# Designs tried in a protein design run: peptides against a protein of PDB entry 5YCA. Part 10

Target 1, 132 residues: chain A of PDB entry 5YCA
Amino acid sequence: RSLPAERNPLYKDDTLDHTPLIPKCRAQVIEFPDGPATFVRLKCTNPESKVPHFLMRMAKDSSISATSMFRSAFPKATQEEEDLEMRWIRDNLNPIEDKRVAGLWVPPADALALAKDYSMTPFINALLEASS

## One batch from the design tools (peptide; aimed at target 1 F39 R41 K99 R100)

Design b1_p23_2_s2 (made by RFdiffusion4, then SolubleMPNN; from b1_p23_2, 8 letters changed)
Fold by OpenDDE base, seed 1:
Structure b1_p23_2_s2 (fold): chain B 132 residues (1-132), chain A 23 residues (1-23)
Amino acid sequence: as target 1 above (132 residues)
Amino acid sequence: SAEDEEFNELMRELAEEAERRNE
């Protein structure tokens, strides 16, 4: 597959210690028609454009939105590029399409695999380790 | 908080998108 050429400069170094990011994560209850669900979120701001994106994990099963990861990692990606990557995820990983929240949600191991591809490993480690 | 509201708005949009997909 081909990932977008330009990556969010926030993710310039995939080898950084993730532990300082853990306290920046926040748990938040979201109300849905079928009841409340808790998400752990991490606000990630592009240091150049100042555009924020939320990374998000379902507290219950630790599924992480791959779509949110992609959108944060590749701020200039086209819809076609996103669609291509989401198709790759469907074909190669074990995504869940939650009925309540759009996007492809992947289990922790797959999230970390994507994080490596997107140079987001510290952020995903922090998101996974944060309490709910 | 402000960030709570930002996230609420995002989740609302994603929920609406999911609803459209399910229809």
Scores: peptide ipSAE 0.739, ipTM 0.944, DockQ to the pose 0.933
OpenDDE base, seeds 2, 3, 4, 5: peptide ipSAE 0.739, 0.738, 0.738, 0.738; ipTM 0.943, 0.943, 0.943, 0.943

Design b1_p23_2_s3 (made by RFdiffusion4, then SolubleMPNN; from b1_p23_2, 11 letters changed)
Fold by OpenDDE base, seed 1:
Structure b1_p23_2_s3 (fold): chain B 132 residues (1-132), chain A 23 residues (1-23)
Amino acid sequence: as target 1 above (132 residues)
Amino acid sequence: SEEDKEFEEEMRRLAAEAAERHA
């Protein structure tokens, strides 16, 4: 598959230790019509543009939003590029489309696979290890 | 916190999008 050419400079080094990022994660309860749900979030700010994106994990099953990962990793991606990647995820991984929150949610192993592709490994490791 | 509010706003947006998709 083809990923967008320009990546968020925040993710220039995929080999960094993730441990320092763990304390930056936060658990937060969000109210939905069906009831509350807890998410673990990590605010990731593009050091160049200063535009933030939240990476997010469902506390109950540790599913991570692949869509949010993509949007953070590729800030200049077109909607078409996003759609292509989401189709790839649907075809090659085990995504969940949650009824409450849009995006494709993937289990931890798949999230880490995507993280490798997007050069986000430290951030996803931190997100997965953070308390909920 | 301010970040909490930012995240809530994001989740509200995503929730609205999900609601439309599954309506």
Scores: peptide ipSAE 0.733, ipTM 0.942, DockQ to the pose 0.921
OpenDDE base, seeds 2, 3, 4, 5: peptide ipSAE 0.732, 0.731, 0.733, 0.732; ipTM 0.941, 0.941, 0.941, 0.941

Design b1_p23_2_s4 (made by RFdiffusion4, then SolubleMPNN; from b1_p23_2, 13 letters changed)
Fold by OpenDDE base, seed 2:
Structure b1_p23_2_s4 (fold): chain B 132 residues (1-132), chain A 23 residues (1-23)
Amino acid sequence: as target 1 above (132 residues)
Amino acid sequence: SAEDAEFAAEMARLAAEAAERHA
């Protein structure tokens, strides 16, 4: 597959130690019509544009929003490029479409696979290790 | 906190989007 050409400079080095990012993660309860759910989040700010995105994990099953990963990784991606990647994820990984929250949510192993592709490994490792 | 509010707002947006998709 083809990913967008320009990547968020925040993710320039996929080999960095993730442990300093763990304390930056936060657990937060969100209220939905069918009840509360806990998410673990990590605010990631593009150092050039200063635009933030939240990476997010469902505390219950550790699924991670692939859509949020993509949007954070590729700030200049078109909607068409996003749609293409989301289709790829549907075809090649094990995404879940949650009734409560939009986006494709993937299990930890798939999230780490995407993280490698998007050069986000430290951030996803931190997100997965953070407490809920 | 302010960041909590930011995340809550994002989640609300995503929730609204999900509701639209499933309507």
Scores: peptide ipSAE 0.745, ipTM 0.944, DockQ to the pose 0.939
OpenDDE base, seeds 1, 3, 4, 5: peptide ipSAE 0.744, 0.743, 0.743, 0.744; ipTM 0.944, 0.943, 0.944, 0.944

## One batch from the design tools (peptide; aimed at target 1 R41 V101)

Design b1_p24_1 (made by RFdiffusion4)
Pose (drawn by RFdiffusion4):
Structure b1_p24_1 (pose): chain A 132 residues (1-132), chain P 24 residues (1-24)
Amino acid sequence: as target 1 above (132 residues)
Amino acid sequence: ATAAEEAWVAETLAAGEALGAYTP
């Protein structure tokens, strides 16, 4: 599949061990109407533009926001490119919708498949292994 | 800085919105 032409330089090496990234993750309880949910997040900063994005994980089922991954991976992505990629995820992987939180959420195996596509493997590995 | 980030993340998700670029 086509993907945005440019990638976040933070992701120039998919093979680095992830041990140092785990402690950078944070667990956070967020109140919703019914009620609290726990998330794990990792702040990822583009080393060139310095623009940060958060990678998100739901602690209950370890679902990963594919939307968050995409937005971190491709700085100049158009809305059309994002729409195309979310459609591809729906058609080829196993996402879930949570009424409470927007975006496409995928199980760990699907998150890792996308991480390989986006060259984000060490970061998703760290997000998945972090304490909740 | 951590507290501002936590408030922004909580507010955005509680609003039913996907996270975008964070601005300190």
Fold by OpenDDE base, seed 4:
Structure b1_p24_1 (fold): chain B 132 residues (1-132), chain A 24 residues (1-24)
Amino acid sequence: as target 1 above (132 residues)
Amino acid sequence: ATAAEEAWVAETLAAGEALGAYTP
């Protein structure tokens, strides 16, 4: 598959130690019709544009929003490029269907696979290890 | 509230809205 050409310079080094990022994560309770659910967020700011994005994890099953990852990694991606990547994820990984929340969500192993592709491994590891 | 606290609340609300749900 083809990924967008320009990547967020925040992710220039996929080999950094993730542990300093763990305490930067924050838990958040969100109300749904069937009850509350806890999410964990990690704020990721593009060091050049200064535009922030939040990486999102469901606390209970550690599902991670692939959409949040993509939008953080590729700040100038078109909607068509995003749609193409989300279709690829549906066809090649194991996304979770949850109509309560926006975006395409994937299990931890798939999130780490995407993280490798997007050069986001330290950030996804931190997000997965953070307390809720 | 401090500016930092207000910013955090705003970010929390925005995150909830982005997910299509309500953040208390």
Scores: peptide ipSAE 0.091, ipTM 0.696, DockQ to the pose 0.161
OpenDDE base, seeds 1, 2, 3, 5: peptide ipSAE 0.077, 0.086, 0.075, 0.078; ipTM 0.684, 0.684, 0.683, 0.690

Design b1_p24_1_s1 (made by RFdiffusion4, then SolubleMPNN; from b1_p24_1, 9 letters changed)
Fold by OpenDDE base, seed 2:
Structure b1_p24_1_s1 (fold): chain B 132 residues (1-132), chain A 24 residues (1-24)
Amino acid sequence: as target 1 above (132 residues)
Amino acid sequence: DEEAEDRFVAETLSAGKALGAYVP
């Protein structure tokens, strides 16, 4: 598959130690029509544009938003490029089905696979290890 | 403002929308 050409400079080094990022994660309870659910988020700010994105994990099953990962990693991606990647994820990984939330959410192993592709492994490791 | 960030995430997800760039 083809990924967008320009990547968020925040993710220039995929080998950094993730542990300093763990305390930067925040848990919050969000109310949905069918009841509350706890999420863990990590604020990721593009050092060039100063625009932040929130990486998201469902506390209960540790599913992570692939959509948020993609949008953070590729801030100049077109909607067509995003749609293409999301289709690839559906065809090649194991996204979950949760009608409460939009975007594509994947289990931890798939999130780490995407993190490698997007060069954001430290951030996903931290998000997965953070308490809820 | 962390409270504003909390609200942004909560309102977006609870409305059934995917998160995008946060521009307060």
Scores: peptide ipSAE 0.766, ipTM 0.963, DockQ to the pose 0.931
OpenDDE base, seeds 1, 3, 4, 5: peptide ipSAE 0.766, 0.765, 0.764, 0.765; ipTM 0.963, 0.963, 0.963, 0.963

Design b1_p24_1_s2 (made by RFdiffusion4, then SolubleMPNN; from b1_p24_1 with A1D T2E E6D V9F E17K T23V)
Fold by OpenDDE base, seed 2:
Structure b1_p24_1_s2 (fold): chain B 132 residues (1-132), chain A 24 residues (1-24)
Amino acid sequence: as target 1 above (132 residues)
Amino acid sequence: DEAAEDAWFAETLAAGKALGAYVP
C-alpha cells in the first residue's frame, strides 16, 4: 500500500520512551443511548502547525481508533488517501465493529502494527497502558 | 482548557462522529 508522503513531525522518532506520555492520557465516560462507555484519549499536537488530534482507545477492550491514528499521522492526507488506508486495514487487519462510534477501530495488536507503519509506537503504547 | 476539550470530545463521540483536528 501507499501511505501519504508527509507525516506529522511529532512522530519523527518512533523509538522514544513512551512512559512520559502515559500520564498525559485522559479517561472520560461518554454517555450513549445504550449506556455509558469509557474512552481514553491522548492529545497529540503537531509541533509545527500547532494543530492537535486526539488518539482514542475504548477502555473496556482497548480497541484503538485507526482513523484517529491516520488523521494525526498524516495531516495533509486527502479523504481518498484515508479511504484507501481504511480499506487496506479492513482487508489485512482485524477491525472491530462498534456501532456507537465512527471511524475504524482495531484491537491492540493491530494498533501497534499500524503504529509501526505510522511511526507512532510510543504514543500508542502510552495510550494502551494508560489507566481508565 | 480541559473542560472545553472534554465537552468537545463527549459531544463528538456521543454523536457518532469521528474526531478530526481539534480547533476550539
Scores: peptide ipSAE 0.633, ipTM 0.935, DockQ to the pose 0.937
OpenDDE base, seeds 1, 3, 4, 5: peptide ipSAE 0.632, 0.634, 0.629, 0.632; ipTM 0.934, 0.935, 0.934, 0.935; seed 3 fails the geometry check

Design b1_p24_1_s3 (made by RFdiffusion4, then SolubleMPNN; from b1_p24_1, 12 letters changed)
Fold by OpenDDE base, seed 2:
Structure b1_p24_1_s3 (fold): chain B 132 residues (1-132), chain A 24 residues (1-24)
Amino acid sequence: as target 1 above (132 residues)
Amino acid sequence: MEQQEDEYFAQTLSAGKALGAYVP
């Protein structure tokens, strides 16, 4: 697969300590037609553009939005590049189908694999470790 | 600021909208 050429400068160092990011995560209960569900989010601001993206985790099963990861990591990616990566995820990882929410969601192990590819491991570790 | 974010995500996720850049 081919990932976009330009990556969010926020993720220039994949070896940073994740622990300072844990308290920056926020849990929120959201109402859906079939009942409430808790999500955990982490605000990630591009230091160059100053545009924030939020990484998202479902609290119950710790599934993480691969879509949110990709969009945060590659702010200048085309829709075609995103579609290509999402197809790769479907073909090579174990995405979870949840009709309540948009985007492609993956289990923790897959999220960490993507995090390595996107150079955002500290952020995903923090998101996974945060309380809900 | 956090209240605006909470409202944004409540509306976005409950409506099944795709996540993207947050624009306050």
Scores: peptide ipSAE 0.420, ipTM 0.860, DockQ to the pose 0.953
OpenDDE base, seeds 1, 3, 4, 5: peptide ipSAE 0.381, 0.384, 0.376, 0.386; ipTM 0.841, 0.842, 0.837, 0.843

Design b1_p24_1_s4 (made by RFdiffusion4, then SolubleMPNN; from b1_p24_1, 7 letters changed)
Fold by OpenDDE base, seed 5:
Structure b1_p24_1_s4 (fold): chain B 132 residues (1-132), chain A 24 residues (1-24)
Amino acid sequence: as target 1 above (132 residues)
Amino acid sequence: MEAAEDAYFAATLAAGEALGAYVP
């Protein structure tokens, strides 16, 4: 696979301590037709463009939106590049299907694998450790 | 601002809309 050339400068250092990010996460109960579900989100603002993206976790099973990760990591990515990466994830990782939400969601281990690829490890660690 | 964000996510996730950049 080929990841987009330009990455969000927010993720320039994959070795940062994640613990300061934990309290920045926010849990929210969202109502769906089949019942409520809790999500945890982490606001990630591109320091140059000032555009925020939200990393998303399902609280119950800790599934994380790979789509949110990709879009945050690669703000200038084309739809084709996103589609290519999502197909790679489907073929190589273990995404889950949840009809309630859009995007491709992956279990924690896969999220951390992607985080390494996207240089987002501190942010995903924080998102996973945040209370719900 | 957080209230607006909460409303945004409640609406978008419940509707099955694609995740992405949030523009207040």
Scores: peptide ipSAE 0.314, ipTM 0.799, DockQ to the pose 0.946
OpenDDE base, seeds 1, 2, 3, 4: peptide ipSAE 0.296, 0.305, 0.309, 0.306; ipTM 0.787, 0.792, 0.795, 0.795; seeds 1, 2 fail the geometry check

Design b1_p24_2 (made by RFdiffusion4)
Pose (drawn by RFdiffusion4):
Order: sequence, then C-alpha cells, then structure tokens
Structure b1_p24_2 (pose): chain A 132 residues (1-132), chain P 24 residues (1-24)
Amino acid sequence: as target 1 above (132 residues)
Amino acid sequence: SESAEEFEEALEEEEEEAFEESLE
C-alpha cells in the first residue's frame, strides 16, 4: 500500500533495543462518564521539527491507537492519506472502536505489524511492555 | 461522542504546549 512519502526521523532505525524507552512511558488514569480508564503513553519528539506526538495504549486490553502511530510516523501526511490508511487498517487488520476514545485501536499483534510498516518497532515494543 | 472529542482535544493541547515549551 502507498504511505506518506516522508517519515519522522525519530524512526530511522527499527532494530534498536527498546529497554531504554520503557521508563519513558507513563501510565495515566483518565475520567470518562462511566468512569475511569487507564492509558499508557509515550511521548515521541521529532528530532528535527521538535514537534511531539503521543503514542497511546489502553491498559485494559492493551489496544494501541493506530491513529496515534500514524500521526507520529508521518509528519506531512494529508487527511486523504490518513483516511486511506485507516480504511486499509479496517480492511486488513482487526481494529476496535471504543465509544469513549476517537481513532482506530488495534490489538498488540496488529500494532506490531503496523510498527514494522512505519519503522516504529522499538517504540511500540516499549509501549506494550511498560507498566500500566 | 463528546468524551471522545474532549479526550482528543486535551491530547492535542498537551502536545501543543510541549512544543511551545521546547521553543524557549
């Protein structure tokens, strides 16, 4: 499948061990109407533009926001490119919708498949292994 | 839903604030 032409330089090496990234993750409880949910997040900063994005994980089922991954991976992605990729995820992987939180959320195996596509493997590995 | 929208907006605002702090 086509992907945005440019990638976040933070992700220039998919093979680095992820041990140092785990402590950078944070667990956070967020209140919703019914009520609290726990997330794990990792802040990822583009080393060139210095623009940050959060990678998100729901602690209950370890679902990963594929939307957060995509937005972190491709700085100049158009809305059309994002729409195409979310459609591809729906058609080829196993996402879930949560009424409470926007975006496409995928199980760990699917998150890792996308991580390989986006060259984000060490970061998703760290997000998945972090304490909740 | 409203909660989904509020959650996403809060996250975007936090990112924006972290970016502005990095410019200092």
Fold by OpenDDE base, seed 1:
Structure b1_p24_2 (fold): chain B 132 residues (1-132), chain A 24 residues (1-24)
Amino acid sequence: as target 1 above (132 residues)
Amino acid sequence: SESAEEFEEALEEEEEEAFEESLE
C-alpha cells in the first residue's frame, strides 16, 4: 500500500527507548450514555508545526485508535489518503467496532504493526504499558 | 510550589477537554 509522503518529524527515530514516555501518558474517564469508560492518552506534538495530537488507548481492552495514529504520523495527509489507509486496515487487520467513539480502533498487536509502518513504535509501546 | 501546581492542574484540565473533543 501507499502511505503519505510527509511524516511527522517527531517519529524520525523508531529505535528510541519508550520508557521516558510512559509517565507522560494520562488516564481519563469519559462518560457515555451506556456508562463510563477509561482511556489512556499520550500527547504528541509535531516539533515543527507545534500541532498536538493525542494517541488513544481504551483501558479495558487496550484497543488503540488507528485513526489517531495516522493523523499524528501524517500531518499533511488528504482525506482520500486517510480513507485509503482505513480501508486497508479493515481489509488486512482486525479492527474493533465501537459506536461510542469516532475512528478505527485496533487491538494491541495490530497497533504495533501500524506503529512499525508509521515509525511510532516507542510511542505505542509507552501507551500500551502506561497504567490506567 | 503552589503556583507550579496550579499551573499543572490548569494545563491538565485543558488537555482533558481537548481529548474529549478529539474522541467525538
Scores: peptide ipSAE 0.602, ipTM 0.886, DockQ to the pose 0.068
OpenDDE base, seeds 2, 3, 4, 5: peptide ipSAE 0.602, 0.601, 0.601, 0.601; ipTM 0.886, 0.886, 0.886, 0.885

Design b1_p24_2_s1 (made by RFdiffusion4, then SolubleMPNN; from b1_p24_2, 11 letters changed)
Fold by OpenDDE base, seed 5:
Formats: sequence, C-alpha cells, structure tokens
Structure b1_p24_2_s1 (fold): chain B 132 residues (1-132), chain A 24 residues (1-24)
Amino acid sequence: as target 1 above (132 residues)
Amino acid sequence: SAAAEAFEAAIEKEEEELYRELQE
C-alpha cells in the first residue's frame, strides 16, 4: 500500500519512551442510547503547524480509532488517501463494527501494527496503558 | 449514521474542554 508522503513531525522517532505520555491521556464518558461508554483520548499536536488531533481508545475493549491515528499521522492527506488506507485496514486487519461511533476502530494488536507503520508506537502504547 | 454523528458532535464539544484542561 501507499501511505501519504508527509508525516506529522511529532512522530519522527518511534523508539521514544511512552511513559511520559500516559498522564497526558484523558478519560471521557459519553452517553449513548444504550448506555454510557468511556473513551480515553490523547491530544497530539503537530509541533510545526500547531494543529491538534485526538487519538481515541474505547476503554472497555481497548479498541483504537484507526481513523484518528491516520489523521494525526498524515495532516496533509487527501480524503482519497484516507479512504484507501481504511480499505486496506478492512482487508488486512480486524476492525470492529460499532454503529455508535464514527471512524474505523481496531483491536489493540492491530492498533500497534498501524502504529509501527505510522511511527506512532509510543503514543499508542501510552493510550493503551492509560487508566479510565 | 445519526448515532455516529452524535458521537462526533460530543467529541468536538469535549475536545474544547480538554484543550482548557491541558493548558492548565
């Protein structure tokens, strides 16, 4: 597959210690018609553009929004590039079906695989380890 | 879906609140 050419400079080093990112995560309870659900979010700001994106995890099953990862990693990506990557994820990984939430969500193992591809490993590790 | 849109709307509102919290 082909990923967008420009990556968020925030993710220039995939080997950094993730532990300082853990306390930056925030839990959020959202009410749905079938009951409340808790999400964990991590604000990721592009150090050059200063534009923030939030990485998102469902607290209960640790599903991660692949869409949030992609949009954070590739700030100049086109909708077509996003659609292409989401299709690749559907074809090659194990996304979940949840009509309550937008975007494409994947289990932790798949999220870590994507994190490696996007150079976001410390951020996804922190998001997965954060309390809810 | 309407549910997904409602989720996004909730996230947008909460993001603004989180911005304030992170700046403190």
Scores: peptide ipSAE 0.030, ipTM 0.630, DockQ to the pose 0.421
OpenDDE base, seeds 1, 2, 3, 4: peptide ipSAE 0.027, 0.062, 0.024, 0.023; ipTM 0.617, 0.636, 0.596, 0.587; seed 2 fails the geometry check

Design b1_p24_2_s2 (made by RFdiffusion4, then SolubleMPNN; from b1_p24_2, 12 letters changed)
Fold by OpenDDE base, seed 1:
Structure b1_p24_2_s2 (fold): chain B 132 residues (1-132), chain A 24 residues (1-24)
Amino acid sequence: as target 1 above (132 residues)
Amino acid sequence: SAAAAAFEAALEAEEKELEEELKK
């Protein structure tokens, strides 16, 4: 597959320690028709453009929004590029269908695989380890 | 303080925005 050419400079170093990012995560309860669900979010700001994106985790099963990862990693990606990547994820990973929430969600192992591809491993590790 | 109030308001706005983005 072909990922977008320009990546968020926030993710220039995939080897950094993730632990300082853990306390930056925040929990949020969202009400759905079938009841409340808790999400954990990590605000990731592009150091050049200053545009923030939030990485998202479902607290209960640790599913991660691949959509949020992609949009944070590739701020200048086209919708077509996003669609292609999401199709790749559907074809090659194990996305979880959730009728309540938007985006494509993946289990922790898949999230870490994507994190490696997007050079955002520390951020996903932190998001996964954060308490809800 | 005004700064604290502004910070909290920003957090609430972010939460609301994320909620709207997440809900189908």
Scores: peptide ipSAE 0.347, ipTM 0.806, DockQ to the pose 0.048
OpenDDE base, seeds 2, 3, 4, 5: peptide ipSAE 0.339, 0.332, 0.338, 0.341; ipTM 0.803, 0.800, 0.802, 0.806

Design b1_p24_2_s3 (made by RFdiffusion4, then SolubleMPNN; from b1_p24_2, 10 letters changed)
Fold by OpenDDE base, seed 1:
Structure b1_p24_2_s3 (fold): chain B 132 residues (1-132), chain A 24 residues (1-24)
Amino acid sequence: as target 1 above (132 residues)
Amino acid sequence: SMDAERFEKEIEEEEKELYEELLE
């Protein structure tokens, strides 16, 4: 696969301690037709463009939105590049189907694998450890 | 209070953002 050339400078160091990021996460209950569900979000702001993206976790099963990760990591990616990566995820990882929400969601282990590829490990660790 | 109002607005905006990003 081919990832976009330009990565969000927020993720320049994949080895940082994730602990300080944990309290920055926020849990929210969202009402769906079939009942409420809790999500955990982490606001990630590109230090250059100042554009924020939210990383998202389903609290119940800790599924992470791979789409949110990709969009945060690669702010200048084309739709074609995103589609290519999402297809790669479908072919190589274990995405979860959820008709209630947009994007491609993956289990924690897959999220961490993607985090390594996108240099987002501290952020995904924090998101996974945050309270809901 | 103004602080409470700001807080409530912030929550509403955050929820709105979540809906925009999360819901199909």
Scores: peptide ipSAE 0.028, ipTM 0.600, DockQ to the pose 0.050
OpenDDE base, seeds 2, 3, 4, 5: peptide ipSAE 0.028, 0.027, 0.025, 0.027; ipTM 0.597, 0.600, 0.596, 0.597

Design b1_p24_2_s4 (made by RFdiffusion4, then SolubleMPNN; from b1_p24_2, 12 letters changed; failed a check: too like the target's own chain)
Amino acid sequence: SAAAEAFEKAIKEEEEKLFLELQL

## One batch from the design tools (peptide; aimed at target 1 R100)

Design b1_p25_1 (made by RFdiffusion4)
Pose (drawn by RFdiffusion4):
Structure b1_p25_1 (pose): chain A 132 residues (1-132), chain P 25 residues (1-25)
Amino acid sequence: as target 1 above (132 residues)
Amino acid sequence: SEEEEFEELMEELHEEATEELEERE
């Protein structure tokens, strides 16, 4: 499939061990109407533009926001490119919708498949292994 | 702080998910 032409320079090496990234993750409890949910997040900063994005994980089922991954991976992505990619995820992977949190959420295996596509493997590995 | 930024982001995502659910009704 086509993907946005440019990638976040933070992701120029998909093979680095992820051990140092795990402690950078944080668990956080967020209140919803019914009620609390726990997330794990990793702040990822583009080293050139310095623009940060959060990678997100739901602690209950370890679902990963594919939307967060995409937005962190492709700085100049158009809305059309994002829409195309979310459609591709729906058609080819196994996402879930949560009424409470927007975006496409995928299980760990699907998150890792996308991580390879986006060259984000060490970061997703760290997010998945971090304490909740 | 990073925690506050993330909480604001969660509020915005929740609001967006609620609007999308209302539009499907």
Fold by OpenDDE base, seed 3:
Structure b1_p25_1 (fold): chain B 132 residues (1-132), chain A 25 residues (1-25)
Amino acid sequence: as target 1 above (132 residues)
Amino acid sequence: SEEEEFEELMEELHEEATEELEERE
């Protein structure tokens, strides 16, 4: 498959140690009509544009928002490019479409696979290892 | 704060999810 040409410079090095990012993750309870749910979040700021994106994990099952990963990794992606990637995820991974929170949520193993593709491995490792 | 920013994001994503469900049904 094809990914957008320009990637967030925050993710220029996929081989960096993830451990310094762990304490930057935060658990947060969000109230929904059907009850509260805990998420682990990591604010990722593009060092060039200064635009932030949150990476997020559901505490309950450790699912990670692939959509948020994509949006963070490819800040100049078109909607068509996003749609294409989301379709690929649906066809090739095991995404969950949560009724409460939009986007495609993927289990940890799939999240790490995407992280490799997006050069986000340290950030996703940190997000997965952080306490909830 | 980051907490407030995340709450706002989650609210937006919740609204989007609700709309998607309504379109699917």
Scores: peptide ipSAE 0.711, ipTM 0.931, DockQ to the pose 0.958
OpenDDE base, seeds 1, 2, 4, 5: peptide ipSAE 0.711, 0.710, 0.710, 0.711; ipTM 0.931, 0.931, 0.931, 0.931

Design b1_p25_1_s1 (made by RFdiffusion4, then SolubleMPNN; from b1_p25_1, 11 letters changed)
Fold by OpenDDE base, seed 4:
Structure b1_p25_1_s1 (fold): chain B 132 residues (1-132), chain A 25 residues (1-25)
Amino acid sequence: as target 1 above (132 residues)
Amino acid sequence: SEDEEFAELMRELAEKAAAELAAKL
């Protein structure tokens, strides 16, 4: 597959210690028609553009939004590039298409695989370790 | 607040999910 050329400079170093990011994560209950669900979120701001994106984890099964990861990692990606990556995820990982929240949600192991590809490992580790 | 920002994001994603589901019916 071909990932977008420009990556969010927030993710320039994939080897950073993730522990300082853990307290930056927050649990939040969201109300849906079929009932409430808890998410753990991490606000990630591009240090150059100052545009924020939320990374998010479902508290119940620790699934992480791959779509949100991609959009945070590649702020200038085209819709076509996103579609290609989402298709790759469908073909190579174990995504879930949740009926309540759009995007592809992946289990922790798959999220970490993507994190490596997107240079987001510290952020995803923090998101996974944060309390709900 | 960040809580409000996230809630708004989730509302938008919920609306998208509902639209996608409706398109499959």
Scores: peptide ipSAE 0.723, ipTM 0.933, DockQ to the pose 0.965
OpenDDE base, seeds 1, 2, 3, 5: peptide ipSAE 0.722, 0.722, 0.722, 0.722; ipTM 0.933, 0.933, 0.933, 0.933

Design b1_p25_1_s2 (made by RFdiffusion4, then SolubleMPNN; from b1_p25_1, 15 letters changed)
Fold by OpenDDE base, seed 2:
Order: structure tokens, then sequence, then C-alpha cells
Structure b1_p25_1_s2 (fold): chain B 132 residues (1-132), chain A 25 residues (1-25)
């Protein structure tokens, strides 16, 4: 597969220590029609554009939004590029389409595989290690 | 606040999910 050419400069170094990011993660309860659900979130701001994106993990099963990862990693991606990557995820990983929240949600191992592809490993490690 | 920002994002994603369900009916 082909990923977008330009990546968020926040992710220029995939080898950084993730531990300083752990305390930046926050657990938050969101109310849905069928009841509350807890998410762990990490706000990631593009240092050049100043545009933020939230990385997010479901507290209950630790699934992570691959869609949010992609959008954070590739701020100039076209809809076609996103669609192509989401299709690849469907075909090659084990995504879940949650009824309550849009996007493709993947288990931790798959999230880390994507993180390597997107150069987001420290951020996903922190998100996974943070308490809920 | 970041809590409010995240809540807004989740509301948007919830709306998208609802639209998907409606389209599937």
Amino acid sequence: as target 1 above (132 residues)
Amino acid sequence: SEDAEFEEEMRRLAAEAAARRAAAL
C-alpha cells in the first residue's frame, strides 16, 4: 500500500521514549444513548500547523481508533488516501466498526503495527500504558 | 478545555456512526 507523502512533523522520530507521554493521557467518560463508556485520550498537536488530533483508546477492551491515528499522522491526506488505507486495514488487520463511534478500531497489537507504519510508536505505547 | 474538545470530537464521531446505521436501514 501507499501512504500519504507528508506526515505530521510531530512524528518525525519514532524512537523517542514514550514514558513522558503517559501522564499526558487522560481517561474520560462519554455519554451515549446506550450508556456511558470510558476512553483514554491523548491530544496530539501538529507543531507546525497547531492543529490537534485526539488519539483514543476504549478503556473496556483497549481497542484504538486507527482512523484517528491516520488523520493525526497524515494531515494533508485526501479522502481517497484515507479510504484506501481504511480498506487496507479491513483487509489485513482485525478492525471493529463500533456502533456508537465512527472509525475503525483495532486491538493493541494491530495498533502498534500501524504505529510503526505511521511513525507513531511512542504515542501509541503511551496511550496503551496509561491507566483508565 | 481538553475535556470539552474531546467530548465534541466524540459527539461528531457518534453522529457519523448514527448516520451510517441510518443509511444501512
Scores: peptide ipSAE 0.713, ipTM 0.930, DockQ to the pose 0.967
OpenDDE base, seeds 1, 3, 4, 5: peptide ipSAE 0.713, 0.713, 0.713, 0.712; ipTM 0.931, 0.930, 0.930, 0.930

